Peptides against a protein of PDB entry 6B4J. Designs and how they scored, part 113

Target 1, 315 residues: chain A of PDB entry 6B4J
Amino acid sequence: DITMQWYQQLQDASMQCVLTFEGLTNSKDSQAKKIKMDLQKAATIPVSQISTIAGSKLKEIFDKIHSLLSGKPVQSGGRSVSVTLNPQGLDFVQYKLAEKFVKQGEEEVASHHEAAFPIAVVASGIWELHPRVGDLILAHLHKKCPYSVPFYPTFKEGMALEDYQRMLGYQVKDSKVEQQDNFLKRMSGMIRLYAAIIQLRWPYGNRQEIHPHGLNHGWRWLAQILNMEPLSDVTATLLFDFLEVCGNALMKQYQVQFWKMLILIKEDYFPRIEAITSSGQMGSFIRLKQFLEKCLQHKDIPVPKGFLTSSFWRS

## One batch from the design tools (peptide; made by RFdiffusion4, then SolubleMPNN)

Design b1_p19_6_s2 (from b1_p19_6, 12 letters changed)
Fold by OpenDDE base, seed 1:
Structure b1_p19_6_s2 (fold): chain B 315 residues (1-315), chain A 19 residues (1-19)
Amino acid sequence: as target 1 above (315 residues)
Amino acid sequence: SDFFKELFEEIEKAEAEEK
């Protein structure tokens, strides 16, 4: 399976990256620890500062991240920080930056869906200039949310239940599995972030270049989801999240083909979701139903709430 | 919630029967 090969390749690259900077992360030297913490803060704090307030502030954040990745010194916590402070500094920063983008999907976007767009446009722009960061974003995303690939992890003989739960994307702490609502909220945030990344381009870059991970991956994702058996609650939730965020962009790109896909979802796939939906899961099911019916009735998918307009970039 | 709960319970049951 080409999809599983791609998944494994990205995971292998991520693991290799971790091994490359292990010397920095495992060092007992006080100076190395200080450098590690400074680099971690320099990589992650700018991402946490991303907001919907002003395009000018977003540009400043982007420029700071790009400068750091380019080996230039940046100000962080009142200190000058550079990836050149340690031979493993660049690999570490790329990994931690990618991890932080996915974490913002898991946390910030999960709570505030509109936050997907400013985070995604920065991530897309950084990915265009730093492809390795993009691969690491995918690796982190796929590990935390296998449904973003998409695939369903299988239980293997001899596997602990907790490990299987973690593979499915659940958090397990002190032998307690995460509640389903919290799990779905986190998965939704990550899927929404992904759906935003594949459609957005940094406006101050070279727009003539092909998107490094564009809408063709969104089309692939939909096709693969529809070829899989639905999962209770999960499929209805994430399919809605994905279509709400990138459905308008997919409609514009694929036109008649997109509408054929949407009809297939409503007529063929949706009954399969219904068949596995319990009374306690009707919320996600009804939400998807209403969305599909509205889109088919109006022959339009609305621009998602929080989509960045030209006025945002002039602020 | 019920599906995954049932799935996990089935796995736990299968693991208990192998011991």
Scores: peptide ipSAE 0.006, ipTM 0.339, DockQ to the pose 0.016
Fold by OpenDDE base, seed 2:
Structure b1_p19_6_s2 (fold): chain B 315 residues (1-315), chain A 19 residues (1-19)
Amino acid sequence: as target 1 above (315 residues)
Amino acid sequence: SDFFKELFEEIEKAEAEEK
């Protein structure tokens, strides 16, 4: 399976990255520990500052992240910080930056869906200039949300139940599995972030270049989901999240082919979702149904709430 | 399904022609 090979390659690259900077992370030297903490803050704080408030502020954040990744000194916590402070500094920063982008999907986007767009446009722009950060974003995303690949992890013989639950994307703390609503909320945030990344380009970059991970991957994701047996509650939830965020972009790009897919979802895939949907899970199913019916009736997919306008970039 | 395979092949072909 080409999809699973791609998944494994990204996970292997991520693991190799961790091994590469292990000297920095495991150092007992006080100076190395200080450098590690400074680099971690420099990589993650700018991402946490991303907001929907002003395009000018978003540009400042982008420039700061790009400067850091380019080996230039940046101000963080009142100190000058550079990846050149340690031979493993760049690898560490790339890994932590990618991890933080995915974490913002898991936390910020999960709670505020409109936050997907400013985070995604920065992530896309950084990915264009720093491909390794993009690969690490995918690796982190796939590990936390296997449905972003997509695949459904299977229980293997001899596996602990908790490990299987973690593979499915659940958080397990003190032998307690995460509640289904919280799980779906986090998965939704990550899928929405991904759906935003694949359609957005940084407006101050070289737009003549091909998107490093564009809408063709969105089309692939949809096809793969539709070729899989639906998972109770999960498939209906994430399919809605994906289509709400990138459906308009897919419609514009693929036109008639997109509408054929949407009809196929309604006519062939919906009955399969319904067959596995319990009475307590009808909420996600009904939401997807209403969305698809509205879109097919109006022959339009609305621009998602929070989509960045020209007025945002002039602010 | 064969439908999705064909659809993907058409898209990949169209994207390759635009390059």
Scores: peptide ipSAE 0.023, ipTM 0.655, DockQ to the pose 0.491
Fold by OpenDDE base, seed 4:
Structure b1_p19_6_s2 (fold): chain B 315 residues (1-315), chain A 19 residues (1-19)
Amino acid sequence: as target 1 above (315 residues)
Amino acid sequence: SDFFKELFEEIEKAEAEEK
């Protein structure tokens, strides 16, 4: 399975990255610890500062992240920080940055769907300049949300139940599994972020270049999802999230083929979702239904709320 | 379905155009 090979390759790369900077992370040296913390803050704080407030601020954040990744000193916490402070600094920063982008999907986007767009455009722009960060974003995303690949993890003999639950994307703390609603909320945030990344380009980059992970991956994702048996509550939720965020972009890109797909979803796939939907899960199902019906009726998919406009970039 | 075949072919085409 090519998809699973890709998944595994990204996970292997991520694991190798962790091993590469293990010396930095495991160091007992006070200076190394300080450098680690400074680098971690320098990598993550700018991402946490991403907001929908002003394009100018977003540019500053982008420039700061790019400068850091380029080996230039940046100001963080009142100190000058550079990846050159440690030979493992760049790998560490790339990993932590990628992790933070996915965390923003998991947390910020999960709570505020419109936050997907400013986060995604920065992530896309950084990915364009720093492909390794993009690979690590995917690795983190896939690990936390296997449905972003997409695949459904299977229970293997001898596996602990908690480990299986974690593989499915659930958080397990103190032998307590996360509630389904919280799980779906986090998954939704990550899928929405992904759906935003694949359609957005950093406006101050070389837009003539091909998107490093563009809408073709969105099309692939949909095709793969539709070729899989639906998962109770999950499929309806994430399919809605994905289409709400990138459906307009897909419509513009694929035109007639997109509408054929949407009809297929409504007429063929939707009944399969219905068949596995319990009475307690009708909310996600109904939401998807209403979305599909509205889109088909109007022959349009609306631009998602929070989509970045030219006015945003002038602010 | 013929639809899925067409859909996958278009995906492959889109991927090829981005290479």
Scores: peptide ipSAE 0.025, ipTM 0.681, DockQ to the pose 0.795
Fold by OpenDDE base, seed 3:
Structure b1_p19_6_s2 (fold): chain B 315 residues (1-315), chain A 19 residues (1-19)
Amino acid sequence: as target 1 above (315 residues)
Amino acid sequence: SDFFKELFEEIEKAEAEEK
């Protein structure tokens, strides 16, 4: 399976990255520890500062991240920080930055869906300039949300239940599995972030270049999801999340083909979702139903709430 | 369905063009 090979390649690259900077992370040297912490803060704090407040502020954040990744010194925590402070500094920062982007999907976007767009546009712009960060974003995303690949992890003989739960994307702490609502909330945030990334381009970059991970991957994702048996509650939730965020962009890009797919979802795939939906899971199902019916009726998919407008970039 | 087949063929084509 090509998709699984791609998944594994990204995971392997991510693991290799971790091994590369292991010297920095495992160092007992006080100076190395200080550098590690400074680099970690420099990589993650700017991402946490991303907001919908002003385009100018978003540009400042982008420039700071780009400067850091480019080996330039940046101010962080009142200190001048550079990836050149340690031979493993760049790899470490790229990894932590990518991890933080996915974490913002998992946490911030999960709680505030509109936050997907400012985070995604920065991530997309950084990915364009730093492809390795993009690969690491995918690696982190795929590991936390296998449905973003997409695939449904299978239980293997001899596997511990907790390990299987973790593979499915659940958090398991002290032998307690995460509640379904919290799980779906986190998965939703990550899928929404992904759906935003694949459609957004940094407006101050070279727009003539091909998106490093564009809408074609969104089309692929949909096709793969539709070719899979639906998973109870998960498929309805994430399909809605994905279409709400990038459906308008897909509609514009693929036009008639998109509508054919949407009809197929409503007529062929939706009954399969219904068949596996319990009474307690009707919320996600109903939301998807209403969304599909509304879109088909109006022959339009609305621009998602929080989509960045020209006025945002002038602020 | 024929639709899925066409859709997958388009995806395969797109993936081949990106290589």
Scores: peptide ipSAE 0.021, ipTM 0.638, DockQ to the pose 0.477

Design b1_p19_6_s3 (from b1_p19_6, 10 letters changed)
Fold by OpenDDE base, seed 5:
Structure b1_p19_6_s3 (fold): chain B 315 residues (1-315), chain A 19 residues (1-19)
Amino acid sequence: as target 1 above (315 residues)
Amino acid sequence: SKFFEEMFKAIEEAEEEER
């Protein structure tokens, strides 16, 4: 399976990255610990500062992240921080930065769907300049949300239940599995972030270059989802999330083919979702149904709420 | 379906062209 091979390659690359900076992370040296913390803060704080407020602020954040990744010193916590402070600094920062982008998906976007767009445009722009960060974003995303690949993890013989639950994307703390609603909320946030990334380009970059992970991957994702048996509640939820965020972009890009796909979802895939949907899970199904029916009726998919406009960039 | 296969193929071809 080519998809699974790709997934595994990204996970392997991520694991190798972790091994590369293990010396920094496992060091007992006080200076190394300080450097690690400084680098971690420098990598993650700017991402946490991303907001929907102003394009100018977003540009400043982008520039700071890019500067850090470029080996330039940046101010963090009142100190000058550079990846050159440690030979493993760049790898560490790239990993932590990518991890933080995905965390913003599962946390911030999960709670505030409109936050997907400013986070995604920064992530896309950084990915364009730093491809390794993009690969690591995918690796983190895929690990936390296998449905972003997409694949549905299967239970293997001899596997602990908790490990299986984690593979499915659930958080397990103190032998307690995450509630389904919280799980779906986090998965939704990550899918929405991904759907935003694949359609957005940093406006101050070289737009003549091909998007490093563009809408073709969105099309692939949809095709793969539709080729899979639906998973109860999950498929309906994430399919809606994905289409709400990037459906307009896909419509513009693929036009007639996109509408054929939507018809296929309505006519062929909905019955399969319905067949596995319990009475308690009808909410997600109904939401998807209503969305698709509305889109097909109007022959239009609305621009998602929070989409960045020209006025945002002039702010 | 044949449709999906065609779509997958088109994507694979596009991805190969971008490599």
Scores: peptide ipSAE 0.028, ipTM 0.681, DockQ to the pose 0.513
Fold by OpenDDE base, seed 2:
Structure b1_p19_6_s3 (fold): chain B 315 residues (1-315), chain A 19 residues (1-19)
Amino acid sequence: as target 1 above (315 residues)
Amino acid sequence: SKFFEEMFKAIEEAEEEER
């Protein structure tokens, strides 16, 4: 399976990255510890500052992240910080930056869906200039949300139940598994972020270049989901999230083929989802149904709420 | 299915256009 090979390659690359900067992370030297903390803050704080307030502020954040990744000194917490302070500094920053983007998906986007777009456009722009950050974003995303690949992890003989639950994307703390509503909320946030990344380009970059991970990957994701047996509650939830965020872009790109896919979902895939949906899980199913019926009726997919407009970039 | 074949073909074409 080409998809699973790709998944494994990204996970291996992520693991190798961690091993590469292990000297920095495990150092007992006081100076190395200080550098690590400064680099971690410099990588993550700008991402947490991303908001829908002004395009000019978003540009400043982008420039700061790009400067850091380019080996230039940046101001963080009143200090000058550079990846050149340690030979493993760049690898560490790339990993932590990618991790933070995905974390904003599972936290900020999960709670505020409109936050997907400003985060995604920065991530896309950074990915274009720093491909390794993009690969690490995918690795972190796939690990936290296997449904973004997509695949459904299976229980293996000898596996602990908690490990299986973690593979499915659940958080397990003190032998207590995360509640289903919180799990789905986090998965939704990450899928929405991914759906935004694949369609957005940084407006101040070279837009003549090909998107490093564009809408073709969105089409692949849909194809793979539709070729899989639906998972109770999860499939209906994430399919809705994905289509709400990038359905308009997919419609523009794939036109007639896109509409054929929507008809297939409505006529062939819905009965399969319904067959595995319990009475207590009808909410996600009904939401997807209503969305698709509305889109098919109007022959249009609305632009998602929070989509960045030209007025945003002039602010 | 014919639909999936068309869907995968569309991906291939989109990737080729991006090359």
Scores: peptide ipSAE 0.032, ipTM 0.708, DockQ to the pose 0.784; fails the geometry check
Fold by OpenDDE base, seed 1:
Structure b1_p19_6_s3 (fold): chain B 315 residues (1-315), chain A 19 residues (1-19)
Amino acid sequence: as target 1 above (315 residues)
Amino acid sequence: SKFFEEMFKAIEEAEEEER
């Protein structure tokens, strides 16, 4: 189907990118190794510095990332670093930057849901100026969280169990699979980050242009999820995460159509989730139930906690 | 988790059908 074709195209583009900078990553030359490490730090450290503290600091981080991607020298670790230091430098930085954004979803947003918004607005702004970074963000996101596509990976003949677990998004270390709570926490962080990206625009860019990956993809995601059989615990968790973060934006954009979708979720899809929910998974189920009931009762979806306000950008 | 158990069962069933 079209969704799986899109998934595969992004994965192929990501693999081609890796092959392009293989010379830099596999080099045994000491200077090449130094350049690689400097470029990796220059690409990833600014992303790790993103915080909810001040809009001015966020702008500085954005400008630094944009400068690096534009071939300008930037200061990193007390050194001047540029993608021009190696012919594969730009491809490497784009890949590592995209990987780091997704990793912040997996780690920082997973632990602190409010962190989704400052990370997402930077990612969206960079995506607008550097489309290849956006495609690589999707590729990394889809690989780590197939539910962001969405699709459910299938077990194939001859596949090792551990490889199948990894395809599902689980971490497997020393033949031990990740605990379900940790898995869901990481998946939640990535879905929340994605839900924030599709609704946010960098305020200092040309906002007259179309969002490179906007709310229409959120609508598509919901439609696709509803056309799939629910997965135990996973569907209830991620559907809640998605709606909590971007439900307000979807409501404003799609209005009557959004409410029809929400009623469909409550009346038709929610009973299907209930049917596959065990007593040990009641927490995610009840959370989704309460959210849907509250939204339908009040005829409103609240603005998510941590949403960036005008006062944030003036700080 | 029940999810894991269901996924593992599906794998086992698929492996049994191939035997």
Scores: peptide ipSAE 0.006, ipTM 0.382, DockQ to the pose 0.018
Fold by OpenDDE base, seed 4:
Structure b1_p19_6_s3 (fold): chain B 315 residues (1-315), chain A 19 residues (1-19)
Amino acid sequence: as target 1 above (315 residues)
Amino acid sequence: SKFFEEMFKAIEEAEEEER
């Protein structure tokens, strides 16, 4: 399976990245520890500062991240920080930055769906300039949300239950598995972030270049999901999240083909979701139903709330 | 959730096949 090969390649690359900076992370030297912490903060704090407040602020954040990745010194926590402070500094920063983007999906976007767009446009722009960061974003995303690939992890003989739960994307702490609602909330955030990334381009970049991971991957994702058996509650939730965020963009790009896909979802796939939906899971089901019906009735997919406008970039 | 139930069932079935 080509999809699984791609998944595995990204995971392998991520693991290799971790190994490359192991010297930095495992160092007991006080200076190395300080550098590690400074680099970690420099990589992650700007991402946490991403907001919908002003385009100018977003540009500042982008420039700071790009400068850091380019080997230039940046100010972080009142200190000058550079990836050149340690031979493993760049690999470490790329990994932590990518991790933080995905974390913002599972936390910030999960709680505030509109946050997907400013985070995604920065991620997309950084990905364009730093492809390795993009690969690492995918690796982290796929690991935390296998449904973003998409694939369904299988239980293997001899596997611990907790490990299987983690593979499915659940958090397990102190032998307690995450509640389904919290799980779905995190998965939703990550899918929404992904759906935003694939459609957004950094406005100050070279727009003549092809998106490093564009809408074609969104189309691929939909096609793959529709060819898989639906999972109870999960499929209805994530399909809605995906379509709400990138459905308008897909509609504009694929036009008639998109509508054929949407009809297929409503007529063929939706009944399969219904068949596996319990009374306690009707919320996600009804939400998807209403969305599909509204879109088909109006022959339009609305622009998602929080979509960045020209006025945002002038602020 | 039914998903959890199915997941647990699958594990139980796998454990039963090993006995």
Scores: peptide ipSAE 0.006, ipTM 0.382, DockQ to the pose 0.018

